# Peptides against a protein of PDB entry 4QMF: the designs that were tried, part 169

Target 1, 175 residues: chain A of PDB entry 4QMF
Amino acid sequence: ESSFMTLFPKYRESYLKTIWNDVTRALDKHNIACVLDLVEGSMTVKTTRKTYDPAIILKARDLIKLLARSVPFPQAVKILQDDMACDVIKIGNFVTNKERFVKRRQRLVGPNGNTLKALELLTKCYILVQGNTVSAMGPFKGLKEVRRVVEDCMKNIHPIYHIKELMIKRELAKR

## One batch from the design tools (peptide; made by RFdiffusion4, then SolubleMPNN)

Design b2_p30_2_s1 (from b2_p30_2, 10 letters changed)
Fold by OpenDDE base, seed 1:
Structure b2_p30_2_s1 (fold): chain B 175 residues (1-175), chain A 30 residues (1-30)
Amino acid sequence: as target 1 above (175 residues)
Amino acid sequence: MITEEDLKELEKEAREEAEKILEEEKKKLE
């Protein structure tokens, strides 16, 4: 029996309680058991004797990881689909100055979220900036680009440089 | 969720912003 657990922050508790029945139903289709522990503040997924695909437990692990980082359930549950991968990028350790951190994080999002939206479209990824992490879902090649842009942004390289590069690559690919 | 319908508009805006930033950075290096 394989089992994975993730902790979630207190502010996420209320939401997780409201959607947990849906999580259970989604995982039941794959014969994966799950537990929400409100005392510990944890989510657990585990295989059962009826689990026919051992690899699905890894996707279930990713599901609870995404949920812990504020990805909404309707999006997070897509991780169970084939060809869908995810990445949780830690951004809180690149700069110690809080003001600088906030400023660089805002550059990643951009006015009205347009910078982030452009990055999502160009990489074909879903991207959520929350607290000290960026969660992304999509194809592996797209996720690789997202991580590069996000980390470079925290290293004071403006996302627009990478976005321009991605636009050029996309234009060339249309030929 | 991502929708590619708005990509053209976003690309235009991104290009304009990129050009502006690049020009500003070039001036700082002079």
Scores: peptide ipSAE 0.029, ipTM 0.528, DockQ to the pose 0.073
Fold by OpenDDE base, seed 2:
Structure b2_p30_2_s1 (fold): chain B 175 residues (1-175), chain A 30 residues (1-30)
Amino acid sequence: as target 1 above (175 residues)
Amino acid sequence: MITEEDLKELEKEAREEAEKILEEEKKKLE
């Protein structure tokens, strides 16, 4: 039997308690067991003797990973669908200066969140910027584009350059 | 997730912002 565990930050505890019954119900459909440990601050998923699809445990792993990084349950649970992939991009180690880090992270969001919204639409991904990570969900191709933009942003390449590029590519694809 | 209907307006804004930034960078190189 396979098992995966993910730690979550304390500020996420109240929300996770609220939605855990829904998590359990969603995973029960696939005969995946799950445990919320409030003392340790962890979520665990594991296969059972009744688990039919061996690959579903990896999606369950991704589910708890997304939940730990503040992705809402109604969005995170979509990872259990066959056509959905995800990526949790660690951005906290690109820049040592905290102020510089915050400024570059803010560039990903942009004024009124418009930069992030544009990126979501162009890549057909859901994107959440939270703390030291960016969580993304969507098609594999879109996820690769998101990772490129996010990492380049942390390397001081403004996201708007990539957005312009993606816009041009989209226009060309429509023709 | 954001709807496709918002894309045209967002694209317009993003394009204008991108052009502004690019022009500023070009002027710095002159």
Scores: peptide ipSAE 0.027, ipTM 0.520, DockQ to the pose 0.074
Fold by OpenDDE base, seed 4:
Structure b2_p30_2_s1 (fold): chain B 175 residues (1-175), chain A 30 residues (1-30)
Amino acid sequence: as target 1 above (175 residues)
Amino acid sequence: MITEEDLKELEKEAREEAEKILEEEKKKLE
């Protein structure tokens, strides 16, 4: 039997408490057991003897990872679908200067979130910028594009250049 | 996640932002 555990920050505790019954029900459909440990601040998922598809534990692992990074449950639970993948991109180590980090992270979001929305649309991904990570959910091709844009943004390449490239590629694909 | 309906407006805004960035960079080179 397989088991995976992830830690979550203290500020996430209240929310996780409120949705944990829903998490349990969603995972029960796949005969995956789960535990919320409020003392340690961890979530655990594990296979049972009745788990039909052993690969589902990997999706359960991804579910708790997404929840730990502030993805809302109604969105995060979609990871259990066969056609849905995810990526948690660490952005906190690209820049040591806090102000520079915040500035580059803000560029990724853009005014009124328009830059991020454009990226979501072009890649067909859900994207959440939170703290030192960017969580993304969608098709593998889209996720690869998101990671490139996000990492390059933290390397001081403005997202607008990639967005322009994606727009051109989309237009060419229509021909 | 957003819908395809907002794409045209987002594309316009993206172009405008890109142009602004380019103009700012040009000024720095002057």
Scores: peptide ipSAE 0.025, ipTM 0.517, DockQ to the pose 0.083; fails the geometry check
Fold by OpenDDE base, seed 3:
Structure b2_p30_2_s1 (fold): chain B 175 residues (1-175), chain A 30 residues (1-30)
Amino acid sequence: as target 1 above (175 residues)
Amino acid sequence: MITEEDLKELEKEAREEAEKILEEEKKKLE
């Protein structure tokens, strides 16, 4: 028997309540039990006696982790697919100065979110920047590239350099 | 999710900005 719990911030409570029946239904297909605790502010997933695939509990763990970091349910639930992986990148510990942190995080998003959108397309990943984390979903190769760009951005390497590199690689692959 | 047309425009803008930054940095090193 395996169990995983994730805390979520208070501002996510209303949304999680709204979609929790959908979470339950999605996990029921795999015989995974789940609990939303509004007092503690936590989500829990557990295997049951009917759970056939023991590995699915790890995907369920990732599901609630993504939901806690503001990933919408229609996107987060895709983690239950065999070909989908995810990464939650902590960015809050790279810079102690708050103003510098905000500036570097904004560079990752770019004007009108264009930098982030370009990165999503080039890596074939979904990417969400929220608070002190960046959540990404997609193929393993793409996730590795996302982590590199995100961490380098927090180390004061502008994302535009990596975007240009990825664009060149894509053009070369088409030939 | 963005369209292929949006991607082409983003690629164009990203390339132009990257080239601008690179040229500015080269001038500082001269």
Scores: peptide ipSAE 0.027, ipTM 0.487, DockQ to the pose 0.077

Design b2_p30_2_s2 (from b2_p30_2, 10 letters changed)
Fold by OpenDDE base, seed 4:
Structure b2_p30_2_s2 (fold): chain B 175 residues (1-175), chain A 30 residues (1-30)
Amino acid sequence: as target 1 above (175 residues)
Amino acid sequence: MITEEDLKKMEEEAKKEAEEIEELEEELEE
């Protein structure tokens, strides 16, 4: 039997409680059991005797990880699909100064979220910037690009540089 | 679809933001 647990911040408690029946139903289709512990502030997923594909537990692990990092359930549940991967990028440790951190995180989002939207379109990923993490969902190639852009942004390389590069590559691929 | 015009606008905004952040970083090192 395989089991994975993730902690979630207190501000997610109300939301997780609201959607937990939907989580349970989604995982039941794969014979994965799940538990929401409101006292500890944890989510647990585990295989059962009826779990057919042992690898699905890793997808379930990713699901609760995404939910803990504020990804909405309708988006997070897509991780159970075979063609979907995810990445949770820790950004809080790149910069010691809080103000500098906030500014670099803001660069990643850009005015009206336009920078982030551009990155999502070019990488074919969903991207959520929240707190000290960036959560991304999509194809492996796209996720690799997202991680590079996000980490470089926190290292003071502006996302626009990568966006321009990705646009050029896309144009060249259409010829 | 992101147009070349959208990209140019984003580049201009990015330059302004970069300048503002550089100024803020200089102020924080002081």
Scores: peptide ipSAE 0.027, ipTM 0.509, DockQ to the pose 0.047
Fold by OpenDDE base, seed 2:
Structure b2_p30_2_s2 (fold): chain B 175 residues (1-175), chain A 30 residues (1-30)
Amino acid sequence: as target 1 above (175 residues)
Amino acid sequence: MITEEDLKKMEEEAKKEAEEIEELEEELEE
């Protein structure tokens, strides 16, 4: 039997409690058991004797990880699909200065979220910037590009540079 | 096969990560 556990922040408790029946139902289709512990502030997923695909537990692990990082359930549950991958990028360790961190994180989002939206479209990924992490979901190629842009942004390389590069590459590929 | 030791390490890493995230989020709200 395989088991994975993740902790979640207290502010996420009310939401997780609300959607947990939906999580349970989604995982039951794959015979994966799950537990929400409100005292510890944890989510656990486990294989059962009826689990047919042993690889699905890794996707279940990713599901609870995404949920812990504020990804909405309707988006997070897509991780259970075979063609969907995810990445949770830690951004809190790149900058020690809080003000500098906030400014660089804001650059990822951009005015009215336009920078983030452009990056999502170009990489074919879903991207959520929350706290000290950026959660991304999509194809592996797109995820690699997202990670590069996000990490470079935290290293003081403005996302617009990469967005322009991705736009040029997209135009060249249509030719 | 994930050993009990691996599980404990993952739990400890998850706790540290959660604590760091929570501390940083609290600092960002201040």
Scores: peptide ipSAE 0.019, ipTM 0.376, DockQ to the pose 0.011; fails the geometry check
Fold by OpenDDE base, seed 1:
Order: structure tokens, then C-alpha cells, then sequence
Structure b2_p30_2_s2 (fold): chain B 175 residues (1-175), chain A 30 residues (1-30)
């Protein structure tokens, strides 16, 4: 039997409690067992003797990882679909200065979230910026592009340059 | 459905924000 565990921050506890029945129901369809441990602050997923597809446990692992990083359940549960992948990008280690970190993270989001929205549309990904991580969901090609833009942003390369490049590539593909 | 015009507008807004942030960073290094 395969199992995976993910820790979650305390501020997610109340939300995870409210949606855990829905998590259980979604995973039960695939015969994956799950446990929410409020004392440890962990989520666990496990295969059972009835698990038909052994690969689904990896998607269940990704589900709890996304939930731990503040992705809402209605979005996170889409990871169980065959054509959906995810990435959790650590951004907290690129800059030691807190103020510089906050500014670069804000550049990634942009005014009213417009920069992030543009990136989501161009990559066909869902993107959530939370704390020291960026969570993304979508096709593998799109996820690779998101990671590049996010990491470069933390390295002081403004997302606008990548957005322009992606727009040009999109125009060329319509031809 | 976001149009190409919407994307261009978002690009222009992002450029303005970039300029403002660069100006703020230069002022702080000073």
C-alpha cells in the first residue's frame, strides 16, 4: 500500500475541516483513503485493496499538496483529471530582503491581478500566489512557461517581457 | 472570453506598473 502525507499551515485548518467531506467523496470514487489530522496538521492519502489505478495515488498526493497551499477545493480537485498537471513553485528563497520579496511578488500579481490573469490566459493555467509559493495547474507546456516567468520575476525580470513573448508566440500559432 | 484588446490593455497597465516600481526601487537605493 502506498501513502503520502503533507503538512498544512494552521491558517488552513478551518477551511480544510469544512471541505474534508468533499475531499473524501472525491477520493472514494477512486478507492483512495484519506485522513485529516488536526493535531499534527497533516493530510494523508493511501491506496486501498480496491484501488484499481495505482497512478491515481500520485494525483491524490498532488491534491493534498495543492490544498495545503491554499488552492480552493473546486479547483484543486481538477488535478484528478488525466489531462491536468500541477506545480508548486517555491519563491521565498530568491530574495533575502523582505521588502524586495514583497515588491517582486506584487509584480507577478500586478494591479488588480491583471498581470497574473494575462499569464493564466496565455499559458492556459490556473495560478495562485500564496505566501512563499506559487501554485499552478494546467497542461505541462503551460506549467513550464509559468515556472519560468515566476522564477524570473523573483530574479528581477519583470513578467511583462515574458507576457509579450507569449503574445507573439500565440499570434504566430494562429497563422 | 478575454479578447486580444483586453490582453493589450493588460500589457500597457503592466508596463506602467513596472515603470512605477522601478522608480520606487531607485528612490529607495538612493
Amino acid sequence: as target 1 above (175 residues)
Amino acid sequence: MITEEDLKKMEEEAKKEAEEIEELEEELEE
Scores: peptide ipSAE 0.026, ipTM 0.503, DockQ to the pose 0.050
Fold by OpenDDE base, seed 3:
Structure b2_p30_2_s2 (fold): chain B 175 residues (1-175), chain A 30 residues (1-30)
Amino acid sequence: as target 1 above (175 residues)
Amino acid sequence: MITEEDLKKMEEEAKKEAEEIEELEEELEE
């Protein structure tokens, strides 16, 4: 039997409680058990004797990890699909100065979220910036590109340079 | 849902911003 647990911040409790029946239903299709502990502030997923594919527990682990990082359920549940991958990029350790961290994180989002939307389109990924992490979902190639742009942004390389490069590559691939 | 029209607008805005940054960097090296 395999099990995974993740902690979630208190501000997610109300939302997770609201959608937990939908989480249970989605995981039941794969014979994965799940538990929401509101006292500890944790989510747990477990294989059962009826679990046929042992690899599905890793996707269930990723599901609860994404939910803990504020990804909404209708998006997070797509991780259970075979063609969908995810990445949770830790950004909090690149800069010690809080003001510098906030400025670089805001640069990744851009005015009206336009920088992030452009990156999502070019990589064919979903991207959510929350707290000290960036959560991404999509094809493996796209996720690799997202991680590069996010980490470079935290290293003071403006995302616009990568976006320009990705746009040029896309135009060249259409010819 | 981002429309194809929204995408074209974002591409045009990103190109303009990149050109402005490049011009500013050239002026500072001078």
Scores: peptide ipSAE 0.029, ipTM 0.552, DockQ to the pose 0.073; fails the geometry check

Design b2_p30_2_s3 (from b2_p30_2 with L1M E9K E12K E15R I17E E24K)
Fold by OpenDDE base, seed 4:
Structure b2_p30_2_s3 (fold): chain B 175 residues (1-175), chain A 30 residues (1-30)
Amino acid sequence: as target 1 above (175 residues)
Amino acid sequence: MITEEDLEKLEKEAREEAEEILEKEEEEEE
């Protein structure tokens, strides 16, 4: 039997309480048990005797990780699909200066979220910028591209350069 | 679902933003 636990911040408690029955129902289809501990502030997923695919526990682990990082349940639950992967990119450690961190994080989003939307389209990923992490969901190739852009942005390489490169590559692939 | 038209708009906006960034970088180097 395998189990995984993830801590969540206090500000997520109300939301997680609201959707936990839906989490339970989604995981029950795979015979994965789950527990929400409001005292500790943790989510746990566990295999059961009826778990058919032992690898599904890793997807359940990823589900609770995504939920802890503010990904909405209707999006996060898609991780249980075979063709869906995710990445949780830690961005809080690249810059010690808080103001510089906030500025670089804002560059990922861009005016009206347009930079982020462009990146989502080009990579075929869902991307959520929240706090000290960027959560992404999509194909493995797209996730690698997202991670590169996000990390480079935190290293003071503007996302627009990567977006232009991805656009050019897409146009060349259509020929 | 993002439409092809939405993508073209985003491409245009991304180009404009890139040009603004390049102009600012040039101004900071002067």
Scores: peptide ipSAE 0.027, ipTM 0.534, DockQ to the pose 0.081; fails the geometry check
Fold by OpenDDE base, seed 5:
Structure b2_p30_2_s3 (fold): chain B 175 residues (1-175), chain A 30 residues (1-30)
Amino acid sequence: as target 1 above (175 residues)
Amino acid sequence: MITEEDLEKLEKEAREEAEEILEKEEEEEE
């Protein structure tokens, strides 16, 4: 039997409690058991004797990881689909100065969220910037592009350069 | 669903912002 646990921050407790019946129902379709521990502040997923596909436990692991990083349930549950992948990119360790970190993180979002929205469209990914992580969901190729842009942004390469490159590539693919 | 029109607008805005950044970087190297 395989099991995975993730911790969640206290500010997520009320939300996770509210949606946990929906999490349980979604995982029950795959015979994956789950436990919400409000005392420890943890979510656990585990295989059962009735689990048909042993690989689904990895998707269940990713589900609770996404939920812990503030991804809403209606979006996070899509990870259980075969064609959907995810990535949780740690961004907090690239810059020691907090002000510089905040400025670079804001560049990724851009004015009115337009930079982030453009990146989502070009990569066909969902992207959530939260705290010290960026959570992304989508096709593997798109996730690779998102990780590159996010990490380069934290290394002081402005996201606009990558967006321009992706736009040019898209225009060339239409010809 | 994001419309094709929304995408075109975002692409235009991203292109304009990219051009402005490139122009500023060229001016700072001069």
Scores: peptide ipSAE 0.027, ipTM 0.518, DockQ to the pose 0.071
Fold by OpenDDE base, seed 1:
Structure b2_p30_2_s3 (fold): chain B 175 residues (1-175), chain A 30 residues (1-30)
Amino acid sequence: as target 1 above (175 residues)
Amino acid sequence: MITEEDLEKLEKEAREEAEEILEKEEEEEE
């Protein structure tokens, strides 16, 4: 039997309580057991004797990881699909100055979230910027592009430069 | 389900918005 656990921050507790029955139902379809521990502040997923696909436990691990990083359940549950991958990009360690960190993180989102929306469309990924992490879901190729843009943004390379590059590449692929 | 046509429209809109942001940032650096 395989088991994975993730800790979640206190501010997620109320939300996780409200959606936990839906998490349980989604994982039950794959014969994966799950536990929400409110005392420890943890989520656990486990294989059972009825788990037919051993690889599904890794997707269940990724599900609880995404939920811990503020991804909403209706989006996070898509990780259980075969064609979906995810990445949790740590951004908090690139810049020591708090004001510079906040400014660079805001550039990733852009005015009205338009920069982030453009990046999501071009990479075919879902992207959530939260605290010291960026969570992304989508195809592996798109996830690699997202990670590059996110990390470079924190290194003071503006996301729009990469968006322009992705647009040009897309136009060239249609010819 | 977002149709391919809906996705293309959203991509066009996102492209136009990205170009506007680029133009504005280039004008602010000048």
Scores: peptide ipSAE 0.027, ipTM 0.520, DockQ to the pose 0.042
Fold by OpenDDE base, seed 2:
Structure b2_p30_2_s3 (fold): chain B 175 residues (1-175), chain A 30 residues (1-30)
Amino acid sequence: as target 1 above (175 residues)
Amino acid sequence: MITEEDLEKLEKEAREEAEEILEKEEEEEE
């Protein structure tokens, strides 16, 4: 039997409690067991004797990881699809200065979220900036691009330069 | 569903923002 556990922050408790029956139902289709521990503040997924696909437990692990990082259930559950991948990019360790960190993180979002929306469209990914992480879901190629833009932003390369590059590449691919 | 028109608008806005940033960087280097 394989099992994975993730901790979640206290502010997610109410939401996770609300959607946990839906999580259970989604995982039951794959014969994966799950447990929400409100005392410890953890989610656990486990294979059962009826689990037929050994790879699905890794997707279940990714599901609870995404949920812990504030990804809504209707989006996070898409990770169980074969063609969907995810990445949780840690951004909190690139900058020691809190103010500088906040400013660089805000650049990823941009005015009215326009920078983030542009990145989502160009990479064909879902992207959520939350706390010290950026969660992304989509094709592997798009995820690689998202990680590059996010990490470079935290290294003081403005996302707009990558957006411009991605736009040019898209225009060239349409010709 | 984000339409192709929505993408074109976002691309235009992103391009304009990029141009403004580049112009400011050029003005700070002069």
Scores: peptide ipSAE 0.027, ipTM 0.511, DockQ to the pose 0.068

Design b2_p30_2_s4 (from b2_p30_2, 9 letters changed)
Fold by OpenDDE base, seed 1:
Structure b2_p30_2_s4 (fold): chain B 175 residues (1-175), chain A 30 residues (1-30)
Amino acid sequence: as target 1 above (175 residues)
Amino acid sequence: MITEEDLKELEEEAKKEAEEILRKEKELEE
């Protein structure tokens, strides 16, 4: 039996309680068991004797990881699909100054979320900026680009330069 | 939420939107 656990922050508890029946139903289709522990503040997924695909437990692990980082269930559950990968990028340790951190994180999002939307479109990824992490879902090649842009943004390289690069690459690929 | 399939269907709109976003961001930095 394989098992994985992730902790979640207190502010996420109410939402997780609300959607947990849907999580259970989604994982039941793959014969993966799951537990929400409100005392510890944890989610657990584990294989059962009826689990026919051993690899699905890794996707279930990623599902609870995404849910812990505020990805909504309708999006997070897509991790169970083939060819869908994810990445959780830690951004809180690049700068110690709180104001500088907030400013750089805001550059990643942009006005009305437009910078982030452009990055999502160009990488074919879903991207969520929350707290000290950025969660992304999509193809591996897209995820690689997202991580580069996100980390460079926290290193004071404005996302606009990477967006321009991605636009050029997209145009060249049309030939 | 967006899928890869949706993005393929909206490829031309996505290009135009990205260009507009890029222009707006540059203007804000000036």
Scores: peptide ipSAE 0.027, ipTM 0.580, DockQ to the pose 0.043; fails the geometry check
Fold by OpenDDE base, seed 4:
Structure b2_p30_2_s4 (fold): chain B 175 residues (1-175), chain A 30 residues (1-30)
Amino acid sequence: as target 1 above (175 residues)
Amino acid sequence: MITEEDLKELEEEAKKEAEEILRKEKELEE
């Protein structure tokens, strides 16, 4: 049997309490057990003797990872679908200066979230910028593009340059 | 959340938003 555990920050506790029954029901469909430990501040997923596909535990692992990084349950649970992948991109260690970090993270979001929205549409991904991570869900090709844009943004390459490139590629693909 | 339907309907809006961002970035560089 396989088991995976992830820690979550204290500010996430209240939300996780409210949705944990829904998490349990979603995982029960796959015969995956789960535990919310409020003392340790952790979520655990485990295979059972009735788990049909042992690979589903990896998706369950990804589910709790996404939930720990503030992805809402209705979105995070989609990771259990076969055609859905995810990525959690660590952005907190690219820049040591806090103000510079905040500025670059804000560039990724853009005014009124327009930059992020454009990136989501062009990559066909869901993207959540939260704290020191960016969580993304979607097709593998789109996720690869998101990671590139996010990391380059933290390296002081403005997202708009990649967005323009993606727009051009999309137009060419329509021909 | 993003859906396939949202992508289809908002494609033109995304293009406009990207172009606006590009314009603003150029203005900041001047």
Scores: peptide ipSAE 0.029, ipTM 0.602, DockQ to the pose 0.045
Fold by OpenDDE base, seed 5:
Structure b2_p30_2_s4 (fold): chain B 175 residues (1-175), chain A 30 residues (1-30)
Amino acid sequence: as target 1 above (175 residues)
Amino acid sequence: MITEEDLKELEEEAKKEAEEILRKEKELEE
């Protein structure tokens, strides 16, 4: 039997408690057990003797990881689908200066969220910028592109250059 | 997440937004 645990910040406790019955129901369909520990501040998923596909535990692991990073349940639960992958990109270690970090992180979002929206559409990914991480969900190819843009942004390469490149590639593919 | 059926229309909107961002960034660089 396999088991995975993820810690979550205290500010997520109320929300996770509210949706945990829905998490349990979603995982029960795959015979995956789960536990919410409010004292420790952790979520645990584990296989059972009735688990049909042992590989589903990895998706359950990803589910609790996404929930811990503020992804809403209706979006996070889609990770249980076979065609859906995810990535949690740590961005907090690229820049030591806090002000510089905040500025570069804001560039990912852009005015009125337009930069992020453009990136989501071009990569066919869901993207959430939260704290020291960027959470993304979508096809593997799209996730690879998202990670590149996000990391380069933290390295002071403006996202607009990658967006332009993706737009050109998309136009060429339509021809 | 967006659906594949709506992607074409949404891509056109995203294209316009991206072009505006490019224009604004070029203006700031000058």
Scores: peptide ipSAE 0.030, ipTM 0.585, DockQ to the pose 0.045
Fold by OpenDDE base, seed 2:
Structure b2_p30_2_s4 (fold): chain B 175 residues (1-175), chain A 30 residues (1-30)
Amino acid sequence: as target 1 above (175 residues)
Amino acid sequence: MITEEDLKELEEEAKKEAEEILRKEKELEE
């Protein structure tokens, strides 16, 4: 039997308690067991003797990983679908200067979240910027684009240049 | 996350928003 565990930050505890019954029900459909440990601050998923699809445990792993990074349950649970993939992009180690880090991270979001919204639409991904990570869900091609934009942003390449590029590519693909 | 159908309708809005961002972010501080 396989198991995976993910730690979550303390500020996430109250929300996770609220939705954990829903997590349990979603995973029960696949005969995956799950445990929320409030003392350790961890989530665990496990295969059971009744687990039919051996690959579903990896999606369950991704589910708890997304939940730990503040992705809402109604969005995170979509990872259990076959056509959905995810990526958790660590951005905290690209820049040592905290002020510079915050400024570059804010560029990903943009005024009123418009930069992020444009990126979501162009890549067909859900994107959440939280703390030292960016969580994304969607098709693999879109996820690769998101990672490129996110990492380049942290390397001081403004997201708008990639957005423009993606817009051009989208127009070309329609022809 | 949006559906493929929604994407078509929202794409024009996304283009306008992106263009506006380009105008505003043209002069970068760094």
Scores: peptide ipSAE 0.027, ipTM 0.578, DockQ to the pose 0.042

